# Designs tried in a protein design run: peptides against a protein of PDB entry 5A53. Part 5

Target 1, 230 residues: chain A of PDB entry 5A53
Amino acid sequence: LVENVKQALFIPGQSCNKNLHDIMVDLSALKKPDMKRFNRKNDIHPFEDMSPLEFFSEKNDCSLMVLMTSSKKRKNNMTFIRTFGYKIYDMIELMVADNFKLLSDFKKLTFTVGLKPMFTFQGAAFDTHPVYKQIKSLFLDFFRGESTDLQDVAGLQHVISMTIQGDFQDGEPLPNVLFRVYKLKSYKSDQGGKRLPRIELVEIGPRLDFKIGRIHTPSPDMVTEAHKKP

## One batch from the design tools (peptide; made by RFdiffusion4, then SolubleMPNN)

Design b2_p24_7_s3
Fold by OpenDDE base, seed 5:
Structure b2_p24_7_s3 (fold): chain B 230 residues (1-230), chain A 24 residues (1-24)
Amino acid sequence: as target 1 above (230 residues)
Amino acid sequence: MEELLKKLEEELERLSRKYARIEK
């Protein structure tokens, strides 16, 4: 079963600002053509009432949503939401640090819409810690598109790198996740008769450092149900 | 292909370490 490419809906919250809008535009460009954006601000508080998001999920047939909000406590906050059967599966707040870079801050490179990125994850916690496992799962789910088994390097245009910023112990604040996007450049190097393709990675943006905020985890029943559907 | 992916991973790791240093 070719899992249908999950559609994403980007929602500006009431407190959405220019920076968040720009970040939204740039991040959503990586999800084209499987992305919708609302042009109007919506007053949504997902950790208080999830019903509006479930409604939007169903109405727009989107199983992925990103809510853009900003406050003194949660500046540049991107709430990532996944639904299953148009019900909230999980949520995570990822706050973008002020050092972000937009696509316009990088050299413009030709980009083909619809190609799947390769992911790299740096940090053992992505495989062991429940929060970072959720982040890994979320971003893979968000950008995988159509599961073509063709890990054909020939079709690889760009790489998304996610790095946990440093080590941490139990009870310590969770380190930020560094989000980076690179374009792959392949050069035929004729060095020594072995045409080993030389690979160069060029950062294309956006550059985002995510501070982890609030999390909603799925109920055991929802986990079981989500894994039963092929 | 595996060699290419390995080189890519190594380069990504190098870049990630570079960025982690710049942010200190």
Scores: peptide ipSAE 0.059, ipTM 0.656, DockQ to the pose 0.016; fails the geometry check
Fold by OpenDDE base, seed 3:
Structure b2_p24_7_s3 (fold): chain B 230 residues (1-230), chain A 24 residues (1-24)
Amino acid sequence: as target 1 above (230 residues)
Amino acid sequence: MEELLKKLEEELERLSRKYARIEK
């Protein structure tokens, strides 16, 4: 079964700063080898004109894109974009809070490139609320890709954890999403006849708290086409 | 963290049981 792994393109916007660049480098490392990065800043405003992103999607054969921008209104903004047939499917702004941690802030651990992460989602809204459902779908699509169940356990090295920061009611601002990455350590415990594997999680970074910004939802026609498995 | 570990253990156990049925 040839798994078509989706390729990601990381794009520094005109307002990309050092912090965003460092975040881009660290987050994109989790997508290796299926990742490209631009070295030059590009003046792109996806909620005003999506055509440059569609052009880059086609030119680079990438169905996943991340645009790095920063302003007073939208500080440390990562716009996650998905395309279908090189047309914009959906977009979401996720602004990184100032309390972020880079890979350099954690103990350096050996990491095998290309292994698929396990995901954990904390918060009922990931299954019920349309915005958090989109976030869940996006991150699964971005970092896990198409998974066949059998290969996942033998190659399990790391866990991506996403947590909704608190409860919310209708009409209230949407809580942040806490993004955490852990390395899985399994120990065989021989205690008392039942070999219960002891699992330890070690945080490896990056640590990102995402504030939710603007969203572009797919058209009903694009949803129908994207779900048509050939 | 403990709740996360518990969920992870439960998911790993579920997957392990699923694979053990396919190898038989």
Scores: peptide ipSAE 0.026, ipTM 0.582, DockQ to the pose 0.018; fails the geometry check
Fold by OpenDDE base, seed 4:
Structure b2_p24_7_s3 (fold): chain B 230 residues (1-230), chain A 24 residues (1-24)
Amino acid sequence: as target 1 above (230 residues)
Amino acid sequence: MEELLKKLEEELERLSRKYARIEK
């Protein structure tokens, strides 16, 4: 099966700083080989004008984009953009908290490039709340792709964990999403005549706590179109 | 095979929660 893996483009904005650059490098490493990075800063304000992003989507054949910006109001901001037919589908601002850890902060472990991660989502809101549903969908599209079977599990190398930090009520600020990456160590164990895998997880980074910012949701027409295309 | 996948996912989720709690 030729997996139509979505390609990602990482774009430094004009306000991109060293920390964001480092985060970009580390996060994009998890998307290899299906990512591109711009080396130059681009003056893009996606919530004011989306046209530059649509242009880049088409020019680079990327349906996923991440814009790296930072301001006083939106510090360490990663704007995640998805396109459909090179038109903006949705956008979400995820601001990285100051307590982030880079890959260099963890013990370097050998890994194979291009293996798909397994995802774990902790928090009921990932299935019920529209914003967290969008986040879940986005990260699945970004790192896992559309389908996993047992053969994919046999090649499982790492796990991405996403956790909603605490409970919240309607009208309250949305809790952060805790992004963690683990290397999976699997052992064959025979328990009760069934092969149950013994699994150990080792954090490998990056470690990111995402504060949710602005969101752009797709039009109903675009949702319908996106679901109709095979 | 599907049962094994489900068990694996459950175990991974359990471990993920465990490690996430250690980081808090």
Scores: peptide ipSAE 0.034, ipTM 0.622, DockQ to the pose 0.018
Fold by OpenDDE base, seed 1:
Structure b2_p24_7_s3 (fold): chain B 230 residues (1-230), chain A 24 residues (1-24)
Amino acid sequence: as target 1 above (230 residues)
Amino acid sequence: MEELLKKLEEELERLSRKYARIEK
């Protein structure tokens, strides 16, 4: 079965700046070859009108979209959108903190394009809290897809780590999500007669700390339809 | 980082076992 890899569309908003553009380039590199990027800015306000995004989803046959905007209230904002049947399924604003690092800030390492990353999630809330569940689902859907085959394991070269920054209580602001990308180096280690692979992780970037913004959750009907495997 | 590496090793071991069962 040819995995139906979800295609991503990266959209510069009207307020997209150089920093956001650079972040977009670096993040989209992890989605190659299954990404498109607009070169022109588009005036889209997804929480006011979703219709333009649905139009772009259909026109470009992309079920994943990322809108890059920046304002005083929502600086370095990446709105992640998923569609089902070219209709908006869910949306989440993730604002990149100013301490971000680009690929150019790390040692250049060679990597094979098209290999699926392994994901690691740190924080119990990824399994219990609705917002963090959505984030987990989104990023898995965005970069990994539904299945990991033997080839993906044999070719494992990248690890994406997502960490909830600290503990929080009900009613408190949601902690940031720390997004990190590592290259995996495996060494054959003969420790104690068991060939335990020694694994080293080298950060390759980008490094992004996401502040959580506005969220659009799918209707129960859309959840049901989206989970119906054809 | 150590905890992450440990989790990764555990996951890789799990995957290795899963696929080793398919090759048998």
Scores: peptide ipSAE 0.027, ipTM 0.576, DockQ to the pose 0.019

## One batch from the design tools (peptide; made by RFdiffusion4, then SolubleMPNN)

Design b2_p25_4_s1
Fold by OpenDDE base, seed 1:
Structure b2_p25_4_s1 (fold): chain B 230 residues (1-230), chain A 25 residues (1-25)
Amino acid sequence: as target 1 above (230 residues)
Amino acid sequence: DEDDIVHSEEYLKKIEELKKELEEK
């Protein structure tokens, strides 16, 4: 079965700045080779008109899109879009906090392109709260896809960690999601004369703290159609 | 730099669990 790896399209919006561009480059590197980037800015407002995104989805054969925009209200905003049949399935705004780190801020480690990362999710809300469930689903779809095989684990080099920043109650603002990327390093530690395999996680970047913005949820009909495996 | 190494026992445990789940398939 040729795993139909979902292709991602990264789109700089009209308000895309250097920081967002750099973030886009670094985040999209994790999606290689299944990634396209536009070099030109595009004036797209997903929450006003979704039609341009559907057009780009179809034209580029991409079921994942990331729109990079920045405004006073929505600084460093990454709008993540999923399509099904080139129609908008869902959208979420994730605004990158100013404390972000790029790959250049970390020790350059060699990585194999095309390996699927392992995911870790910290926070009960990833399994219970609809917004965090959507985020979990989105990132799994984006970077890992549906299938994990023994080869993926044998080749496991990267871990993506997503953490909900603190507890929250109903009606409170949703805490940020802390996005971290680690490389697995295996060491043979001679502790006490037994060579125990020691695995260390080394942060490789990018480091992104996501503030949750606007969300578009799919219609029940689209949910049903998207879960119908062909 | 020690600050770049996250020693999470929880992460290690989860990795071991995932490896085990895949070896059992």
Scores: peptide ipSAE 0.017, ipTM 0.529, DockQ to the pose 0.023
Fold by OpenDDE base, seed 2:
Structure b2_p25_4_s1 (fold): chain B 230 residues (1-230), chain A 25 residues (1-25)
Amino acid sequence: as target 1 above (230 residues)
Amino acid sequence: DEDDIVHSEEYLKKIEELKKELEEK
């Protein structure tokens, strides 16, 4: 089964700053080799005009895009875009909080390029709330792709953890999503004659707390079409 | 630095559960 691995395009917006660039580099490293980055800033405003993104999707054959912008209102904003048939499927703004950590802030661990991460989701809202369901779907689609075989499990080196920061009620601001990346280390513990492999999780970064911004939801027709393709 | 190691038994359990679920498919 040829895994249809979705390609990602990282786009620095006109307001992209050094911090966003560094975040982009680190986050995109987790998507290698299935990632492209623009080196030039592009003046794109996806919630005003989506046409440039559709053009880039088609031109670069990328069904995933991330636009990096920053303003006073939307600081360190990563707009995640998915396309279907090079048309916008959905979009979500995820603003990185100032407490972010880069890969350089962690102990450099060698990772094999192309290994799919395992995901863990903490918070019931990932399964029930439309926005968090979209986030879950997006990140699974972004990093895992459509198929995970047993080889991916055997080769599992990384865990991406996504946690909803606290409880919330209807009408309250949506809590941040805490994005964490861990490397699995298997230690042979020689403790007591039974070689039980001890698994440890080591945070490797980046560490990102996402504040949820604007959302574009797919049309019902596009949802139906996207689910019809195996 | 011990601070970088999340020894959360909960995470380990979830990983084992997920591995098992994926092995059973």
Scores: peptide ipSAE 0.022, ipTM 0.537, DockQ to the pose 0.022
Fold by OpenDDE base, seed 4:
Structure b2_p25_4_s1 (fold): chain B 230 residues (1-230), chain A 25 residues (1-25)
Amino acid sequence: as target 1 above (230 residues)
Amino acid sequence: DEDDIVHSEEYLKKIEELKKELEEK
């Protein structure tokens, strides 16, 4: 079964700055070869008018989009968009905190392009809270796709970790989501004549702390259509 | 650089669990 790997389109908004561009480059590198990037800035305001994004989704055959914008209110904002049938399914603003690290900030490790990462999610809210459920679903769609086979396990080189930064109560601001990428290193430990493979995680970047912004949720009808297995 | 190695026993355990779950499929 050729997995229909969802294609991603990275779009610099009009307010895209150098930092966002660098983040875009590094994050999109994890999505290779299944990504496109626009070289030109586009004046798109997805929470005001979604029609330009639907147009780009259809024109580029991309069901995933990331719009890079920055303002005083929404600094380093990555708007993640999913489409279904080239119509907006959902959107979420994830603002990158200033403490971000690029791939260049880590030890250069060669990685094979196109290997599916394994995911780890830390925080009960990823399974209970609607917003964090959407984030979990989004990132799984974005980087892993739908199927994992034994070959994916054998080839497993990368782990994406997503952590909710602390506990929260109803009515409190939603904690940030800590995005981390690790490479698996296997070492042969000779302890007592048994070579136990020791697995170590080495952070490879990018390192992103996401502040949650505005959200668009799908209509019940779109949810029903998107969950219909063909 | 040793500082780049996240010795998270929790992450390692989760990785092993996930590998096992995938090997059993």
Scores: peptide ipSAE 0.023, ipTM 0.543, DockQ to the pose 0.022
Fold by OpenDDE base, seed 5:
Formats: C-alpha cells, structure tokens, sequence
Structure b2_p25_4_s1 (fold): chain B 230 residues (1-230), chain A 25 residues (1-25)
C-alpha cells in the first residue's frame, strides 16, 4: 500500500516575520520530504476568502497548508488548513506563544528524514471536545498520516507530545496546547546480559505553545465525502 | 552508525512506558 503521504505547503503571509519564518522552517523539517514552502509572501485572508488557498492546494497538489501571519491581535499565527478534493475541509488558527524554542536551542541530534513520529496526547479533551479532537486529527494527519503499522514502529525515532495546558470548563477560554518533540535515544546496556537497550526521550525541538484561535469546520456533506473510501 | 534499534517486543513495551510517562507529566 503506497501510503498517499499528504503533502504540506507552507505559505508565508504578508505579515510573516522572522520568528514565524524560523518556526516554519523547524516545523516543516519534521514534514520532510513531503513539504513545499513558498519563498514569497502572499496576502491571504483565509477566513474572508478561501479561494486562494484552494487554488494553491490544487496547483501544488497539497492537501495540507500552513499560513504564517502575525498581527497585534493574532501574534505568531499559524493557520492550519486541510483540503479535500482541493476544497477547504477545515481550518484552525494556532498562535505560537513567545516562549517558543527552535531546534537551534537544543542539542543537535541527527535524525533520518521521512520517519513517522509517534504521538502522545495528554488531556481528556482530545477525545471529547470538538476543537481538541480537530487538533488531534490535524496533527496526526499532518505528521503521521492515516496508517500506523508495525513497520512504523521499526522506524520510530521521534515522539511528538501534545498536552492541553490545564483543566477548563464550558464557556472558559480554551487552554493552550503544548507541542513538544523528543528523539528516542538508545543506550547500550553495559551489563553483558540480554538487557534491552536503555531508551530515553531527549527533547530536540521545536517547543511550541499553541493558543487556539478561529476555527472553520467542514460541512456535514464534506465530512461524508471525505470518509467515503474510494 | 545509528545503531539498528532492535525492534523487540521489549522495545515496544518501553515505548509504551515512555508514552505513559509523557501522559503523566
């Protein structure tokens, strides 16, 4: 089964700054080789007009897009977009908090490009709350794809951890999602027996705290179409 | 030489343990 690995397109918006560019570079490194990046800024307002994104989806054959914008109201905003049949399926704004860390802030560890990360999700809301369900679905779709087989475990180098920052009640602002990336490091056990290699998680970055912004949800018809297996 | 991570049942178990450790933090 050739997994149709979903291609991602990273788009700098008109207001894209250096920090967002650096974040984009680091996050897109986890999607290599299945990513494209525009070098030119594009004036796109996806919540006002989605047609430019649909055009880019079709032209670049990318079902995943990330728009990088920054304003006073929406600082370090990463708008994640998914398409189905080159039409907008869903969108979510995830604003990166100022406490972010880049790959350069961590010890450089070599990793093989193209290996699928393992995911961990911390917080019951990832399974119950519509917004966090969308975030979970989005990140799984973005970095892992639909299929996890035993062969994916054979290539396991990275763990992506996503944590909801605290508890919340209905009507309260949605807590941030803490995005962390770890490399699995194996150590040779010095004790000459059949001991399993000691495995440790080492944070490699980027470290991103996402504030949730605006959301576009798919129509019921589009959900039905997207779940129709050919 | 990225040491061939021997994909043992024991490795999988350790990964699941590490997942739980991350879920508890």
Amino acid sequence: as target 1 above (230 residues)
Amino acid sequence: DEDDIVHSEEYLKKIEELKKELEEK
Scores: peptide ipSAE 0.022, ipTM 0.558, DockQ to the pose 0.018

Design b2_p25_4_s2
Fold by OpenDDE base, seed 1:
Structure b2_p25_4_s2 (fold): chain B 230 residues (1-230), chain A 25 residues (1-25)
Amino acid sequence: as target 1 above (230 residues)
Amino acid sequence: DDDDIVKTQEYLDKIKELEKKLKEL
């Protein structure tokens, strides 16, 4: 079964700035070759009208979309959208904090394009809280897809780490999600005559702290249809 | 810093387990 790798479309919104563009370029590099980017800004307001996104999903055959917008209320906002049958399944706003780092801020390391990253999730809420469950599902779907085969493990070069920044109680503002990307480096350690492979994680970027914004959740009917594997 | 180190170590342990499984196949 050729897993239909979900294609991503990155869309600069009308308010897309240089910082968001740079973030878009760096984040989308992790999705290569399964990524398209628009070069032109598009005036899209997904929480007001979703129809333009459904049109772009169908026209570009992309079930993943990222809209890049920035305003005073929602600075450096990345709206992540998933579609099913070219209809909106879910959406989430993730605002990038100003402390972000680009790939250029890290030591350039070569990597093979098309290898799936492993994921690590830190924080119990990724398994219990509906918003963080959606984030976990979204990022797994976006970068890894459904299956991890032995080949994906053998080719493991990248790790995406997602951490909930601190504890929170019910009714409190949701903590940020810390997005980090690491490359695995294998070293031959000569410690004590046993060549034990030493693996190190080296941060490669981008480094993004996501503030959670607005969310659109799928209807129960769409959940049922999306889980019906053909 | 310490929490990131511990989390990294836990992950490294999981990777080592996966590598071990791959060598045993």
Scores: peptide ipSAE 0.017, ipTM 0.506, DockQ to the pose 0.022
Fold by OpenDDE base, seed 2:
Structure b2_p25_4_s2 (fold): chain B 230 residues (1-230), chain A 25 residues (1-25)
Amino acid sequence: as target 1 above (230 residues)
Amino acid sequence: DDDDIVKTQEYLDKIKELEKKLKEL
């Protein structure tokens, strides 16, 4: 089975700042080699006109896009976009809180390019609430692609943890999603017994707390078409 | 933070379980 690895395009918006650029660089490093970045700012407003994104999706053969914008209302905003047949499938705004950490804030650990992360999701809402289900689906599509659990374990280098920050009731603002990245470090016990290797998790970054913004959901017809197995 | 340590241990336990399953295949 040829893994249909989705390609990602990172797009600096007109309001992209240094912090967003740095975040973009670090987050996109986890998507290598299946990532493109624009070096130029583009004036794109996806919730006003989606046509430029569809054009970029087709032109760059990327079914994943991330638009970097910042305003007073939507500071450090990463708009995640998925396309199907180069048409917009869904969009979600995830605003990075100011407490973010870059890869440079952690111990530099080498990682093999192209190894897929294991995911862990913390919070029942990832399976029940439509917004968090979309976030879960998005990040799995973004970093995992078409992989089996067996392949994930055999090639396990790092873990992406996504946690809903606290409980919430209906009608309350949706809690942030805490994005964390850990490298698995296996220690061979030199004590010659059949002891299971000691595994440690080391945070490698980036550390991002995502505030949820605007969402675009696919039509039922697009959902049906996107789930049709070829 | 203590909460990060607890979560980390839970992940480690899950990983160990998965590694065990992989060796049994």
Scores: peptide ipSAE 0.018, ipTM 0.511, DockQ to the pose 0.021
Fold by OpenDDE base, seed 5:
Structure b2_p25_4_s2 (fold): chain B 230 residues (1-230), chain A 25 residues (1-25)
Amino acid sequence: as target 1 above (230 residues)
Amino acid sequence: DDDDIVKTQEYLDKIKELEKKLKEL
């Protein structure tokens, strides 16, 4: 089965700044070769009118989109969009905190393009809370796709970690999601004649703390249709 | 297969340790 790896389109909004552009470049590097980027700013307001995004989804054959915008209320905002049949399935705003780190802030490590990352999720809410379930589903869909074959372990070079920053109660603001990327380094350590491969994790970036913003959830009909197509 | 599972668990344990350290910063 040729996994139809979902293609991603990165769109700078009208309010896209240098920081968001740099974040877009670094995050999209993890999606290579299955990504496109617009070089021009586009005036798109997805929570007011979704039609331009549906048009771009169809025109570029991309079922994943990321819109880069920034305002006083929604600073460093990455709107993640998924489409089904080129119609909007879901959307989520993830605002990058000012403490972000770029790939240039870390030691440059060589990596093979096109290898799927392993994911790890920390926080019970990723399995219980609807918003964090959507985030988990989105990032798995974005970087790994649907199938985890055992073959992915043999090619494992990267780990993406997503952590909920603290506990929360019902009615409280949703904690940030800490996004971290690690490269696996295997060292042959000769300890006592057994070459146990010592594996170390090295952070490679980007480092992003996501504040959760607005969400669009799919209609029950779209959920049913999306699950019917294998 | 078993070696890859063991390696994966060791990776997960190291990630959890690193993330605990990162939450404390």
Scores: peptide ipSAE 0.050, ipTM 0.624, DockQ to the pose 0.016; fails the geometry check
Fold by OpenDDE base, seed 3:
Structure b2_p25_4_s2 (fold): chain B 230 residues (1-230), chain A 25 residues (1-25)
Amino acid sequence: as target 1 above (230 residues)
Amino acid sequence: DDDDIVKTQEYLDKIKELEKKLKEL
């Protein structure tokens, strides 16, 4: 099965700052080679008018987009957008907390471009709560695509971990999602004649804590159409 | 195939353990 790897477009908004630019560079590095970045700021407000994003989706042949904006109300905001047939499917605002770490804050390790990450999701809400289901679906779609888990083990280089920061009840503010990236290191341990493969996880960055913002959900018609296998 | 499945589960268990430790810090 030749999986059509979805292409991502990273767009600096008019309010994009240095921190958001650095985050954009580091997060987009994980999507190489299937990534484009705009060098110029664009005045886009996706929750007011989606038409510019649909235009960019079509013009760049990208079904994934990330808009980088910042305001007092929505600081370090990454709006993740998916399109289907170049029309907006869904959107979610994920605001990066100020405690973020860049790739430069970690030990530089050799990395092969184009290997698919393994994912781990911690928190029952990723399987039960609509918002966290959307986040899980989005990140799987963004970095892994439609791949089946078994074939990716032979090429396993890194793990993306997503953790819900604590428990919550209905009507409470949604906890942050902790985004972490680890490289897998396999060591042959020669202890005691049994070669037990020792696996170590080394954090490589970026480290991002996401606060959940506004959400756009797909229409029932678009859900039905997107689930039709060609 | 079986060795890859076992390795995957061991990795997942180790990640869950590490994340539990990180939440306790």
Scores: peptide ipSAE 0.025, ipTM 0.574, DockQ to the pose 0.016

